# Peptides against a protein of PDB entry 6MBK: the designs that were tried, part 74

Target 1, 240 residues: chain A of PDB entry 6MBK
Amino acid sequence: GFEMVNFKEEGFGLRATRDIKAEELFLWVPRKLLMTVESAKNSVLGPLYSQDRILQAMGNIALAFHLLCERASPNSFWQPYIQTLPSEYDTPLYFEEDEVRYLQSTQAIHDVFSQYKNTARQYAYFYKVIQTHPHANKLPLKDSFTYEDYRWAVSSVMTRQNQIPTEDGSRVTLALIPLWDMCNHTNGLITTGYNLEDDRCECVALQDFRAGEQIYIFYGTRSNAEFVIHSGFFFDNNSH

## One batch from the design tools (peptide; aimed at target 1 I61 R121 Q122)

Design b2_p30_8_s4 (made by RFdiffusion4, then SolubleMPNN; from b2_p30_8, 14 letters changed)
Fold by OpenDDE base, seed 5:
Structure b2_p30_8_s4 (fold): chain B 240 residues (1-240), chain A 30 residues (1-30)
Amino acid sequence: as target 1 above (240 residues)
Amino acid sequence: SAAESARVLARADSLRHVLPDWSVVDKLFE
């Protein structure tokens, strides 16, 4: 009931191909299509993951490297998804000089500098890991791992990571959700959840959409990333 | 503009908890 469209001003989004009614389950994404910490472990990154404490401890970094590895893999299952991702983001890591200068008069500047410092340290650490660790030899990013790559990957995960339940529902893990995260933002109610029975992310329509209209979803009152961190996308009733 | 300034500030504030924090890593190795 939808198609991917590159809108001129908004970038990639979803357009309805038929009339969709409010509260209709129009989009679902099975776990097998998600980029998760688990899929990272099962990928070429797996051996390194198993031996690097940071990757093990920080699922978001694991996702970032998973994203980089898959991006560098021409035959990656997620190439169609990755190709839809922005090349730049509105994260602090991409702030221009004027933006940083403006923030110098605010408390936010400390957070920005902290993020820059932390990201740089992480990059330096993993640069060394990739250059020296035996299990990094088979990574497609082995010969090309720049700060720009890392900045992009971290920012991609930052803006798009989601909390989903594990398969058994016992705990929460992190995931990038293709198709779902292509929906552009609007105001309204949160209509996304995870259906454990069917093992899929589900999104119901916020409102009626006519054929040809862009489909919008509500990411919450916070940024999508912040909302995910605090609230996740797991509901006991598997729906909103 | 005021709108642009507000946007920059909002972006900085909204994303502060999302970026991987090296301090978390440091704590793991303490």
Scores: peptide ipSAE 0.030, ipTM 0.578, DockQ to the pose 0.080
OpenDDE base, seeds 1, 2, 3, 4: peptide ipSAE 0.019, 0.028, 0.020, 0.024; ipTM 0.504, 0.540, 0.514, 0.466; seed 2 fails the geometry check

